# Peptides against a protein of PDB entry 4N78: the designs that were tried, part 132

Target 1, 186 residues: chain A of PDB entry 4N78
Amino acid sequence: HFQVICRLLGYQGIAVVMEELLKVVKSLLQGTILQYVKTLMEVMPKICRLPRHEYGSPGILEFFHHQLKDIVEYAELKTVCFQNLREVGNAILFCLLIEQSLSLEEVCDLLHAAPFQNILPRVHVKEGERLDAKMKRLESKYAPLHLVPLIERLGTPQQIAIAREGDLLTKERLCCGLSMFEVILT
Target 2, 155 residues: chain B of PDB entry 4N78
Amino acid sequence: MAELQMLLEEEIPGGRRALFDSYTNLERVADYCENNYIQSADKQRALEETKAYTTQSLASVAYLINTLANNVLQMLDIQASQLRRMESSINHISQTVDIHKEKVARREIGILTTNKNTSRTHKIIAPANLERPVRYIRKPIDYTILDDIGHGVKW

## One batch from the design tools (peptide; made by RFdiffusion4, then SolubleMPNN)

Design b2_p17_4_s1 (from b2_p17_4, 9 letters changed)
Fold by OpenDDE base, seed 5:
Order: sequence, then structure tokens, then C-alpha cells
Structure b2_p17_4_s1 (fold): chain B 186 residues (1-186), chain C 155 residues (1-155), chain A 17 residues (1-17)
Amino acid sequence: as target 1 above (186 residues)
Amino acid sequence: as target 2 above (155 residues)
Amino acid sequence: AISTTKYLPVFEEGMKL
């Protein structure tokens, strides 16, 4: 699903969606969630002493549960605040999954473009084969596919310009060094 | 452009008119030949004259048809060439627009990106010695990492 | 990890420095 979404939306569509999600998340965090947090802080017991260890883990838990009873019983916390947090979480996850899916798509594009861009995979050298010889063979094999040099030789100046720009855009992908998700976490 | 216009507006219509006029002329020639044959005391001479006129008329028509046909073919070739040029121009514009749109889209999404924090776990200790600019060996991108992603052909 | 910190100028133009 996410792959399809990425393909359908493209960079622009993804950007729009991500921006809107970011707005929503910020709105939730700065608005409703912040208000709840402030309210919760106000109702937080001013003095919460550590109970004696003699009460054991259950007793200690019960003690804290009692101290925080008003907070736990705060109905809006469970219904509204947690729902908002869930929405935030979902938005974050959505962004992550979109980025991952986009990265996969970009990688596929890079792989498909590689033969045309003089980008050769590292060949596994079997024992006894010279890496250099194998690489040279591959280079020779794919040399006719080098698009930019081919167009530079045969194309019009306009075609050459377009080819160079296309080559650049093909090589440049978010997955190469950029993260959207990190921005969202910020 | 001028040549095409001449073909379309002058040569081809002119050729068509000439061909049409030739019909009328041929009819006159035929009538003449018929009458000449009837009136002539020397039927053999009249026949030979008719043959000559017939041959000339056929040659004339053939010439007119050939000229017209060649002009039409030339017109079509010019038009085809013009269409190809237009197509090329449109394609160029389209590609330019697409590239522009892509750049815009990339800028837009770029706003939402930051550099991946590669946790520099390893302090690249700058080697003290400025090693000679290592020849930019285009390290072939190891795509083997992607072999597990999709039906990668194991080479 | 395509580790190559490739300069992505087109994307970076959009990056708020």
C-alpha cells in the first residue's frame, strides 16, 4: 500500500502529505496534549514519598496508583488524550513507512539507472578470477548504454542539456543522505 | 515554408487544372483527328497524323500526371518533416517542463528533509599526513545490499 | 546503506539552513 501511495503521490504529493501531517502533529502536541500535560501536572501530588520497600512491588504499585488515582481516573486522559497520542503515533508511523517505501522506490530507480550511468555493481569475484578483468568486461559490456555520453555524441545541445539534468536528477535521491523522518521527530 | 506554400497553393492546383484542361484539349484533338481522317484523301497520312497526335497527347498527359504526382509527394515529404520537427519541439518542451516540475517537487520535499545523522561512530581520525589526493576511484556502488530487495538476479 | 553522502543540491535548495 505504501509503495503504491509513494508512486501515486510522487515527491510533491508526499511532501504535501508530510507537511499536513506535521502540522497536525504539531497542533496536537502544542495544543491538546500540552493542555492535558499541564492539567496533569497541576493535579500531580506535590509530595509523593517513596513508600517503604517493605510493602513490596505490589504494595508500592498500589501506593502510587492511589497517589495518582485522580490522574488515572481522569476520564479525558483515557479517551481524548490517549486518542490524540495515538493519532500522533500513527502519523509518525505513517511518515516512517512512507519514507521507507520511498527509499525502496528510489533504490530501485537507482538500480535501474545504474547501467546507463556507468555505475557498475561490485562483482563477486570467484576464487581465481581477477576482479579487474571482470570489471573491465562489465565496463565494456555496458559502455554502449552510457546515456549521457551517447547523447553528447549524437544529440542536439538541448538534448544534451536535458540528458545531463535528467542524469543528475536520477542520481539524486533522498535515500542517499536525507531523512524526512528526522525532521518529523524534531 | 515558402516551398510548401507554393506547392499547396500554386503547383498542385495548377497541375490539377492543367490536367483538367488537357481533357478538353484532348477531346478537341480527337475531334480534329476524326474529322481529318474523314475528310482526307490520304487516309494513311491522316492515320499517321492521328497516331502522332495520340502519342503526343498521351505523353503530355503522362507528363502532367507525373509532375503532379511528384509535387504531391514532395508536399507530403515536407509536411512530414515539419511534423517531425514540431514533434521534436513539443517533446523538448515537455521534457523541460517535466524536469522543472520535478525540481519544484524536490525542493518542496527537501524542505521536509534533514541530513541523516550518520552517527559518526568512528571518529575519522584525519590521518596526520595529507595523503596525496587519492584518485577519485569511482567506487562502484555495491548494489549487493539491494539483492535482497526484489527478485534481484544473482549474477 | 548507500553510504555515499552524495551532495543532493536540488533537495538541499529546499532545505531551510
Scores: peptide ipSAE 0.207, ipTM 0.756, DockQ to the pose 0.446
Fold by OpenDDE base, seed 2:
Structure b2_p17_4_s1 (fold): chain B 186 residues (1-186), chain C 155 residues (1-155), chain A 17 residues (1-17)
Amino acid sequence: as target 1 above (186 residues)
Amino acid sequence: as target 2 above (155 residues)
Amino acid sequence: AISTTKYLPVFEEGMKL
């Protein structure tokens, strides 16, 4: 599903969706969630000492449950705050999944374009084969597929310009060094 | 453009008219040959004249057809060349627009990106001092001490 | 090693805005 969404939206559509999600997340964090956090900080017990280990795990849990009873039972916390946190979480996850899906698509595109751009994969060398000889053979095999040099030789100046720009755009992908998700986490 | 226009407006229509007129002329020639053969005392001479006229007429028609065909082919070649040039121009414009749109889209999404921090794989330098696992002596917590504090419902 | 640190000028133009 996310792959289909990425294909349908493209870079522009993804940018718009991500921008809107960031606005929503920002609004939730700076608005409702912040207010709840402030309120919770005000009602937090000023002195919450660790109970003695002698009470055991059940006793310690009961102690903390008692100390936080008013907070846990706060109806608005359960209904509104947790829902908002869920929305934020979903938005973050959505952004992550979109970026991952986009990265996969970009990697596939890069791999498909590689033979046409003189990008050769690292060839597994079997025992006894010279890496250099194998690479040279591979280079010779794919040399006729190099699109930009081919167009530079046979094309019009306009076609050459378009080919160079297209080649650049094909090589430059977000997955090569950029992250949207890291911006969201910041 | 002038050559194509001349072919479309003058040469091809003119050739078609000429060919039509040739059919009319062929009919006249045929009638003449028939009458000449009937009226002539020398049938052999009349036959030879008919053969000559027939050959000439066929040659003239063949010439007209060939000329017309060549003009049509030339017209089609010019039109095909024009279409190819138009297609090339449209493709160039389309590609230019697509590249521009892509650049705009990339700038837009770029605003929402940051450089991937190559997490330097901090070599987890295993701290040389393996802190000896503090032997967690699980003292069994005797929970029986709590039996007296709870309001146990004495059944 | 696909050098992941390739300068992406088209995207970076947007980052500077």
Scores: peptide ipSAE 0.202, ipTM 0.753, DockQ to the pose 0.398; fails the geometry check
Fold by OpenDDE base, seed 4:
Structure b2_p17_4_s1 (fold): chain B 186 residues (1-186), chain C 155 residues (1-155), chain A 17 residues (1-17)
Amino acid sequence: as target 1 above (186 residues)
Amino acid sequence: as target 2 above (155 residues)
Amino acid sequence: AISTTKYLPVFEEGMKL
């Protein structure tokens, strides 16, 4: 589903969606959630010490659960604050999944374009084969597929310009060094 | 452009008119040949004259049809060439616009991106000193502090 | 091998340093 969304929206559509999600997240964090957090900080137990290790993990969990039970069971917290936190979480997950899906799509595009862009796969040399000979053979095999040189030889100046720009845009992808998710976490 | 205009406005209409005129002329020739054959004492000569006129008339019509057909074909070839040039121009513009739109889109999404940073995983170190359990006295939480937040339900 | 580090000038034009 996310892959289809990425294909449908493209870079522009994804940018718009991400911007709007960031606005929503910011609004939720700076609004209702912040207010609840401030209020909760005021009512939080001033002293919450670590229980003894002798209680084991279940006992420690029960201890913390007991200390926070009244807060967790607060009806407004469950209905409003937790819902807003869920929305924020969903937005973050959505952004992550979109970025991952986009990265996969970009990688696929790069892989499909590679034979046409003089990008050769890493050659695994078997024992007894010369690396140089194998590389030359691969270069010769894929040389006729190099689109930009082909158009430079046969095309009009306008076609050459478009081919170069298209080649550049094909090679340049976000997955090559950029992250949107890191911006969201900031 | 001048050649296409000449074909459309002069040559093809002129050829069609000439062909129509030829039709009317053929009817006159046929009438003449028929009358000449009936009136002539030498039927053999009249027949030979009719054959000559028929051959000439057929040749002239064939020429007119061929000329008109060639002019129409030439017109179509010129138009096809113009359409191909127009298509090429439209494609060039379309591709240029698409590239521009893509660049704009990439700039827009670029605003939302940063360089990938390798975050160092911080090792969580467990505290060594087990603190003695202090007796916890449960104090009731006053939820009225939250009444001003959200729907304002007074508990 | 697709280099994982490429200069992306078109994207970088939008990047707020």
Scores: peptide ipSAE 0.200, ipTM 0.753, DockQ to the pose 0.301
Fold by OpenDDE base, seed 3:
Structure b2_p17_4_s1 (fold): chain B 186 residues (1-186), chain C 155 residues (1-155), chain A 17 residues (1-17)
Amino acid sequence: as target 1 above (186 residues)
Amino acid sequence: as target 2 above (155 residues)
Amino acid sequence: AISTTKYLPVFEEGMKL
C-alpha cells in the first residue's frame, strides 16, 4: 500500500501529506496531550518512595496502584489521551513507512537507470578471472546504451540539455543522503 | 510553405481538373473512332488510327495520373514533415515542463528533509568552484544489497 | 545503506538550514 501511495503522490504529494501530518502531530502534542501531561504531573504524588522489599511483589504492586489510583481512575486519560497518542504514533509510523517505501522506489529507479548512465555493478569475479577483463567486457556491452553521450552525438542542443537535466534528476535521489523521518522526530 | 500551398491550391486541383477534362475528351475520341470505323471504306486504316488514338490517350491519362499521384505524395510528405516538427516542438515543451515540475516538487520535499547522520566524519566539502561539474565520483552502487529483495535478478 | 552522501542540490535548495 505504501509503495502505491508513493508512486501515486510523487515527491510533491508526499511533501504535502507529510506537512499536514506534521501539523496534526504538532497540534495534538501542543494541545490535548500537553494539557493531559500537565494535569497528570499535578496529580502525581510528589514523593513516591520504593516500598520495603518485605511487602513482596503483590504488596509492591498494590502500593504503586494506590499511589497511582487517581491517575488510573482518570477515565479521560484512557479515552482521549491514549487515543491522541495512538494518532501521533500512527502518524509517525506512516511517515516512517512512506520514507522506506520511497527509498525502495528510488533505489529501483537508480537500478533501472544504471545501465544507461554508465553505472556498472560490481561483478562477482570467479576465482581465476581478472576483474578488469570482466569490467571491460561489461563496459563494452553497455557502452551503446549510454543515453547522454548518445544524445550528445545525435540530438539537437535542446535535446542534449533535456537529456542532461533528466540524467541529473535521475541520479539525485533522497535515499542518497537525505532523511525525512529525522525531521519528523525533531 | 510556398511549395505546399502551390500543391494544395494549384497543382493538385489543376491535375484533378485535367484528369476530368481528359475523361471527357476520351469519350469524344472514342465516339470519333467508332464513327470513323463504321463510315470508313478502309477498315484497316480506321483500325490503325483507332490504335494510335488509343495509345495516345492511354499515354496521356497515364501521364496525368502519374503527375497527380506524385504531387499528392509530395504534399503528404511535406505535411508529414510539418507534423513531425510540431510533434518535436510539443514534446520539447512537455519535457521542459515536466522537468520544471519535478524540480519544484523536489524543492518542496526538500524542506522536509535533513542530512542523514552518517557516522563518516568526512565533511561534505562543498566544492568551492560551483562551475566545475563536481566529478560525480560514481561510486559503483553496490546493487548486491538488493539481490535479496524481490524477484532478485541474479547477476 | 547507500552511504554515499551525494550532494543533492535540488533538494537542498528546499532544506531549511
Scores: peptide ipSAE 0.180, ipTM 0.748, DockQ to the pose 0.422

Design b2_p17_4_s2 (from b2_p17_4, 10 letters changed)
Fold by OpenDDE base, seed 4:
Structure b2_p17_4_s2 (fold): chain B 186 residues (1-186), chain C 155 residues (1-155), chain A 17 residues (1-17)
Amino acid sequence: as target 1 above (186 residues)
Amino acid sequence: as target 2 above (155 residues)
Amino acid sequence: AISTTKHLPLFEEGMKE
């Protein structure tokens, strides 16, 4: 589903969606959630010490659960604050999944374009074969597929310009060094 | 452009008119031949003259049809060539616009990106000193502080 | 090899704003 969304929206659509999601997240974090957090900080137990290790994991969990039970069971917190937190979480997950899907799409595009852009796969040399000979053979095999040089030889100036621009657009992808998710986390 | 205009405005209409005129002339020739055959004492000669006129008339019509057909074909070829040129121009413009739009889109999404930082996985070090459990006195939480947040429901 | 670290000028132009 996310792959289809990425294909449909493209870079522009994804940018718009991400910007809007960031605005929503910011609004939720700076608004209702912040207010609840401030209020909760005021009512939080001032001293919450770690229970003895002798109680084991279940006992420790019960201890913390008991200390926070009244807060967790607060009806307004469940209805409003937790809902907003869920929305924030969903937005973050959505952004993550979109970025992952986009990266996969970009990688696929790069892989498909590679033979046409003079990008050769890494040659695994088997025992007894010369690396140089294999590389030359591969270069010769893929040389006719190099699109930009082909168009430069046979095409009009306008076609050459478009081919170069297209080649640039094909090569430059976000997955090659940029992350949107890191911006969301900041 | 001048050639296409001549074909459309002069040659093809002129050819159609000539063909129509030829039709009317053929009718006159036919009438003449019929009358000549009836009135002539030498039927053989009249028949030969009719054959000659018929051959000439058919040849002239064939020529007019062929000329008109060739002019129409030429017109269509010129128009097809013009359409191909127009299509090429439109495609070029469309591609240029698409490239531009893509560049703009990439700038826009770029605003939302940062360089991938290889975050070093910080090892979580567990604190060594287990603090002695202090008796926790449970104080009731006053939830009235939250009443001013949200829908303002006074509990 | 698809280089994992390439300069992306088209995207980086947006980062400068």
Scores: peptide ipSAE 0.293, ipTM 0.772, DockQ to the pose 0.325
Fold by OpenDDE base, seed 2:
Structure b2_p17_4_s2 (fold): chain B 186 residues (1-186), chain C 155 residues (1-155), chain A 17 residues (1-17)
Amino acid sequence: as target 1 above (186 residues)
Amino acid sequence: as target 2 above (155 residues)
Amino acid sequence: AISTTKHLPLFEEGMKE
């Protein structure tokens, strides 16, 4: 599903969706969630010492449950705050999944374009084969597929310009060095 | 453009009219040949004249058809060439627009991106000092001490 | 080697804004 969404939206559509999601997340974090956090900080026990280890795990849990009882039972926290946190989480996950899907698509595009752009895959050299000879053979095999040089030789000046720009657009992909998700986490 | 216009407006219509007139003339020639053969005392001469007229008439029709066909073919070739040029121009414009749109889109999405921090694989340096497992002495915890703190239902 | 750390000028133009 995310792959289809990425294909349909393209860079423009993804940018718009991501911008809107960031606005929503920012609004939730700076608004409702911040207010709840402030309120929670105010109602938190000023002195919450670690109970003695002698109480065991159940006793310690009960102790903390008692100390935080008013906070846990706060109805607005359960209904509004947790829902907002869920929305933020979903938005973050959505962004992550979109970026991952986009990266996969871009990688596929790069791989498909590689033979036409004089990008040769790393060849596994079998024992006894010279790497240089194999690379030379591959270069010779794919040389006729180099699109830009072919168009430069046979095309009109306008076609050459378009081919060069198209080549640049094909080579430059987000997955090559940029991340949207890292911006969201910041 | 002038050549195409001449073909469409003058040469091809003119050729069609000429061909039509030729059919009319062929009918007249046929009638003449028939009458000449019936009225002539020399049937052999009349037959030879008919053959000559028939050959000439067929040659003239063939010429008119060939000329018309060539003009039509020329017209079609010119039109095909014009269409190809138009298609090329449209494609060029379309590609230019698409490239521009893509560049704009890339700038827009670029605002939302940062450089991938190559997470230096921090060699998880295993802390050299294996903290000795603190011997967890399981002392039985007497939970009866908690009986006074909770809303214990006094049975 | 798909050089993973290539400068992407077309995207980076947007980052400077």
Scores: peptide ipSAE 0.290, ipTM 0.773, DockQ to the pose 0.397
Fold by OpenDDE base, seed 5:
Structure b2_p17_4_s2 (fold): chain B 186 residues (1-186), chain C 155 residues (1-155), chain A 17 residues (1-17)
Amino acid sequence: as target 1 above (186 residues)
Amino acid sequence: as target 2 above (155 residues)
Amino acid sequence: AISTTKHLPLFEEGMKE
């Protein structure tokens, strides 16, 4: 599903969606969640002493539960605040999944473009084969596929310009060094 | 363009008119030949004259048809060439627009990106003293201890 | 090897905004 979404939306669509999600997340964090956090801080017991170890784990839990009873019983926390947090979480996950899917698509595009861009795969040299000879053979094999040089030789100036721009666009992908998700976490 | 215009507006219509006029002329020639044959005392001469006129008329019509056909073909070739040029131009514009749109899109999404922090994997400083690999005596893990926890079939 | 650490100027132009 995410792959289809990425393909359908493209960079522009993904950008729009991500921007809107970021706005939503920021709005939730700065608005509702912040208000709840402030309210929770106000109702937080000022003095919460560690109960004696003698009460054991259940007793300690019960003690803290009692101290935090007002917070736990805060109905809006369970319903509205948690829902908002869920929405934030979903938005983050959505962004992550979109980025991952986009990265996969980009990698595929890069791989498909590689033969046309004079990017040769790393050759696994079997024992006894000269790496250089194999590389030369591969270079020779793929040399006719080099698109930009081919167009530079045979194409019109306009075609050459377009080919160069296309080559640049093909080579530059987000997965090569940029992350959207890191921005979201910030 | 001037050539195409001449073909469309002058040569082809002119050729069509000429062909139409030739029909009228041929009819006149036919009438003449018929009358000449009837009135002539020398039927053989009249026949030969008719043959000559017929041959000439057919040749003229053939010429007109051929000329017209060639002009039409030329017109079509010019038009086809023009269409190809237009197509090429449109494609170029389309590609330019697409590239531009893509660049804009990339700028837009770029706003939402940051450099990947390649966390420098802490060089696992291999401790200098390679402790001699203590021969891991693979003690057979006695899994029988787990026999009491799960409903596993005692083999 | 698809160099993973290349500058992406087309995207980076947006980062400056």
Scores: peptide ipSAE 0.297, ipTM 0.779, DockQ to the pose 0.409
Fold by OpenDDE base, seed 3:
Order: C-alpha cells, then sequence, then structure tokens
Structure b2_p17_4_s2 (fold): chain B 186 residues (1-186), chain C 155 residues (1-155), chain A 17 residues (1-17)
C-alpha cells in the first residue's frame, strides 16, 4: 500500500502529506498532550522515595500504585491522552513507512538506470579470470546503452539538454544522502 | 507551405476536374467509335481507329490518374511532416514542463529532509571481558548469485 | 552500500529555506 501511495503522490504529494502530518503532530503535542502532561506533573507526588526493600516486589508495586493512584484513576488520561498519543504514533509510523517505500522505489530506479548511465555492476571475478578483461568486456557491452552520450551524438540541442537534465534527475535521489524521518523525530 | 497550398487549392482540385472531364470525353469518344463502326463500309479501318482512340484515351486517363495520385501522395507527405514537427514541439514542451515540475517538487520535499547522520559507530571499547558481541556477521548477501540473472549495478 | 553521501543540490535548495 505504501509503495502505491509513493508512486501515486510523487515527491510533491509526499511532501504535502508529510507537512500536514507534521502539523497534526505538532498540534497534538503542543495542545492536548502538553496540557495533560502539565496536569500530570501537578498531581505527581513531589517526593517518591523508594520503599523499603523489606516490602518485596509486590509491596513495592503496591506502593508505586498507591503513589500513582490519582494518575491511574484519571480517566481522561486513558481515553483522550492515550488516543492522541496513538495518533501521533501512527503518524510517525506512517512517515517511516512512506520514507522506506520511497527509498525502495528510488533504489529500484537507480538500479534500472545504471546501465544507461555508465554505472557498471560489481563484477564477480571467477577464479582464473582477469578482472580487467571482464571489466573491459562489460564496458564494451554497455557502451552503446549510454543514453546521454548517444543523444549528444545523434540528438538536437534541445534533446541533449533534456537528456542531461533527465540524467541529473535520475541520479539525484533522497536515498543517496537525505532522510525525512530524522526531521520528523526532531 | 506554398507548395502545400498549391497542391490543395490548385493542383489536386484541378486534377480531379480534369479526370471528371476526361470521363465525359471518354463517353463521347466511345459513342463516336460505335457509330463510326456501324456506319463505316470498311470495318477493319474503323476497328483500327477505335483501337487507336482507345489506346490514346486510356493513356490520357492513366496519365491523369498518375498525376493526381502523385500530387495527393505529395500532399500527404507534407502534412505528415508538419504533424511530426508539431508532435516534436509538443513533446519538447511537455518534457520541459515535466522536468520543471519535478525540480519544484524536489525542492518542496527537500524542506522536509536532513542529512543522514552516518552513525559513526564509536567503538565503545567495551571492557575486554564482556561477551564478544556476536558480531552480526552480516553475511554479505552474496548477490553475486544473482549476477547471472540480473544487471548488477555497482554503487 | 549506497553509502555515498552524494551532494543533492536539487533537494538541498529546499533545506536552506
Amino acid sequence: as target 1 above (186 residues)
Amino acid sequence: as target 2 above (155 residues)
Amino acid sequence: AISTTKHLPLFEEGMKE
């Protein structure tokens, strides 16, 4: 589903969706969640000392439960605050998944374009074969597929310009050095 | 452009009119030949004359048809060339617009991006005795197995 | 390892905004 979304929206559509999600997340964090956090901080016990080890694990748990009783009993926390946190979480996950899907598409595009852009695959040299000879053979095999040089030789000036720009657009991808998800986390 | 206009306005219509007139003339010639054959005492001579007229008429019609056909073909070739030029122009504009839109889109999405922090794995020198983190020997997925099937791209 | 942090000027123009 995310792959289809990425293909459908393109860079522009993804940007718009991500911006809107960021706005929603910001609104939730700065609004409702912040208010609940402030309220929780006010009701938080000022002094929560570790109970005596003599109470054992059950006693310690009961102690903390008692200390946090007001928080646990705060019904609005479970309904509204947790729902908002879930929404934020879903938004973050959505952003992550869309970026991953986009990266996969970009990598696929790069791989498909490579033979046409003078990018040769890593050659596995079998035992006894000279790497240089194999590389030369590959270069010779793929040389006719180099699109930009081909168009430069046979095309009009306008076609050459378009081919060069297209080549640039093909080579430059987000996956080569940029991350959107890191921006969302900040 | 002048040649196309001449073909469309003068040569092709003129050729069609000439062919139509030729048809009318052929009917007259046929009537003449029939009457001449019936009325002539020398039927052999009349037949020879009819053959001559028929040959001449067929030759003239063939010439008119050939000329008209050539003019139509020429007209079509010129029009096809014009359409190809228009198509080329439209394609060029379309591609230019698409490239521009893509550049704009990339700028927009770029606002939402940051440089990938290559986590410098600071070798936290774990003290000697801690269980050697199972070096996840990422067995390099030997994609070389796929080298025989797919065009491997060296990054 | 497409690890080559390539300079991506078309995207980076948006980062300066």
Scores: peptide ipSAE 0.285, ipTM 0.769, DockQ to the pose 0.464

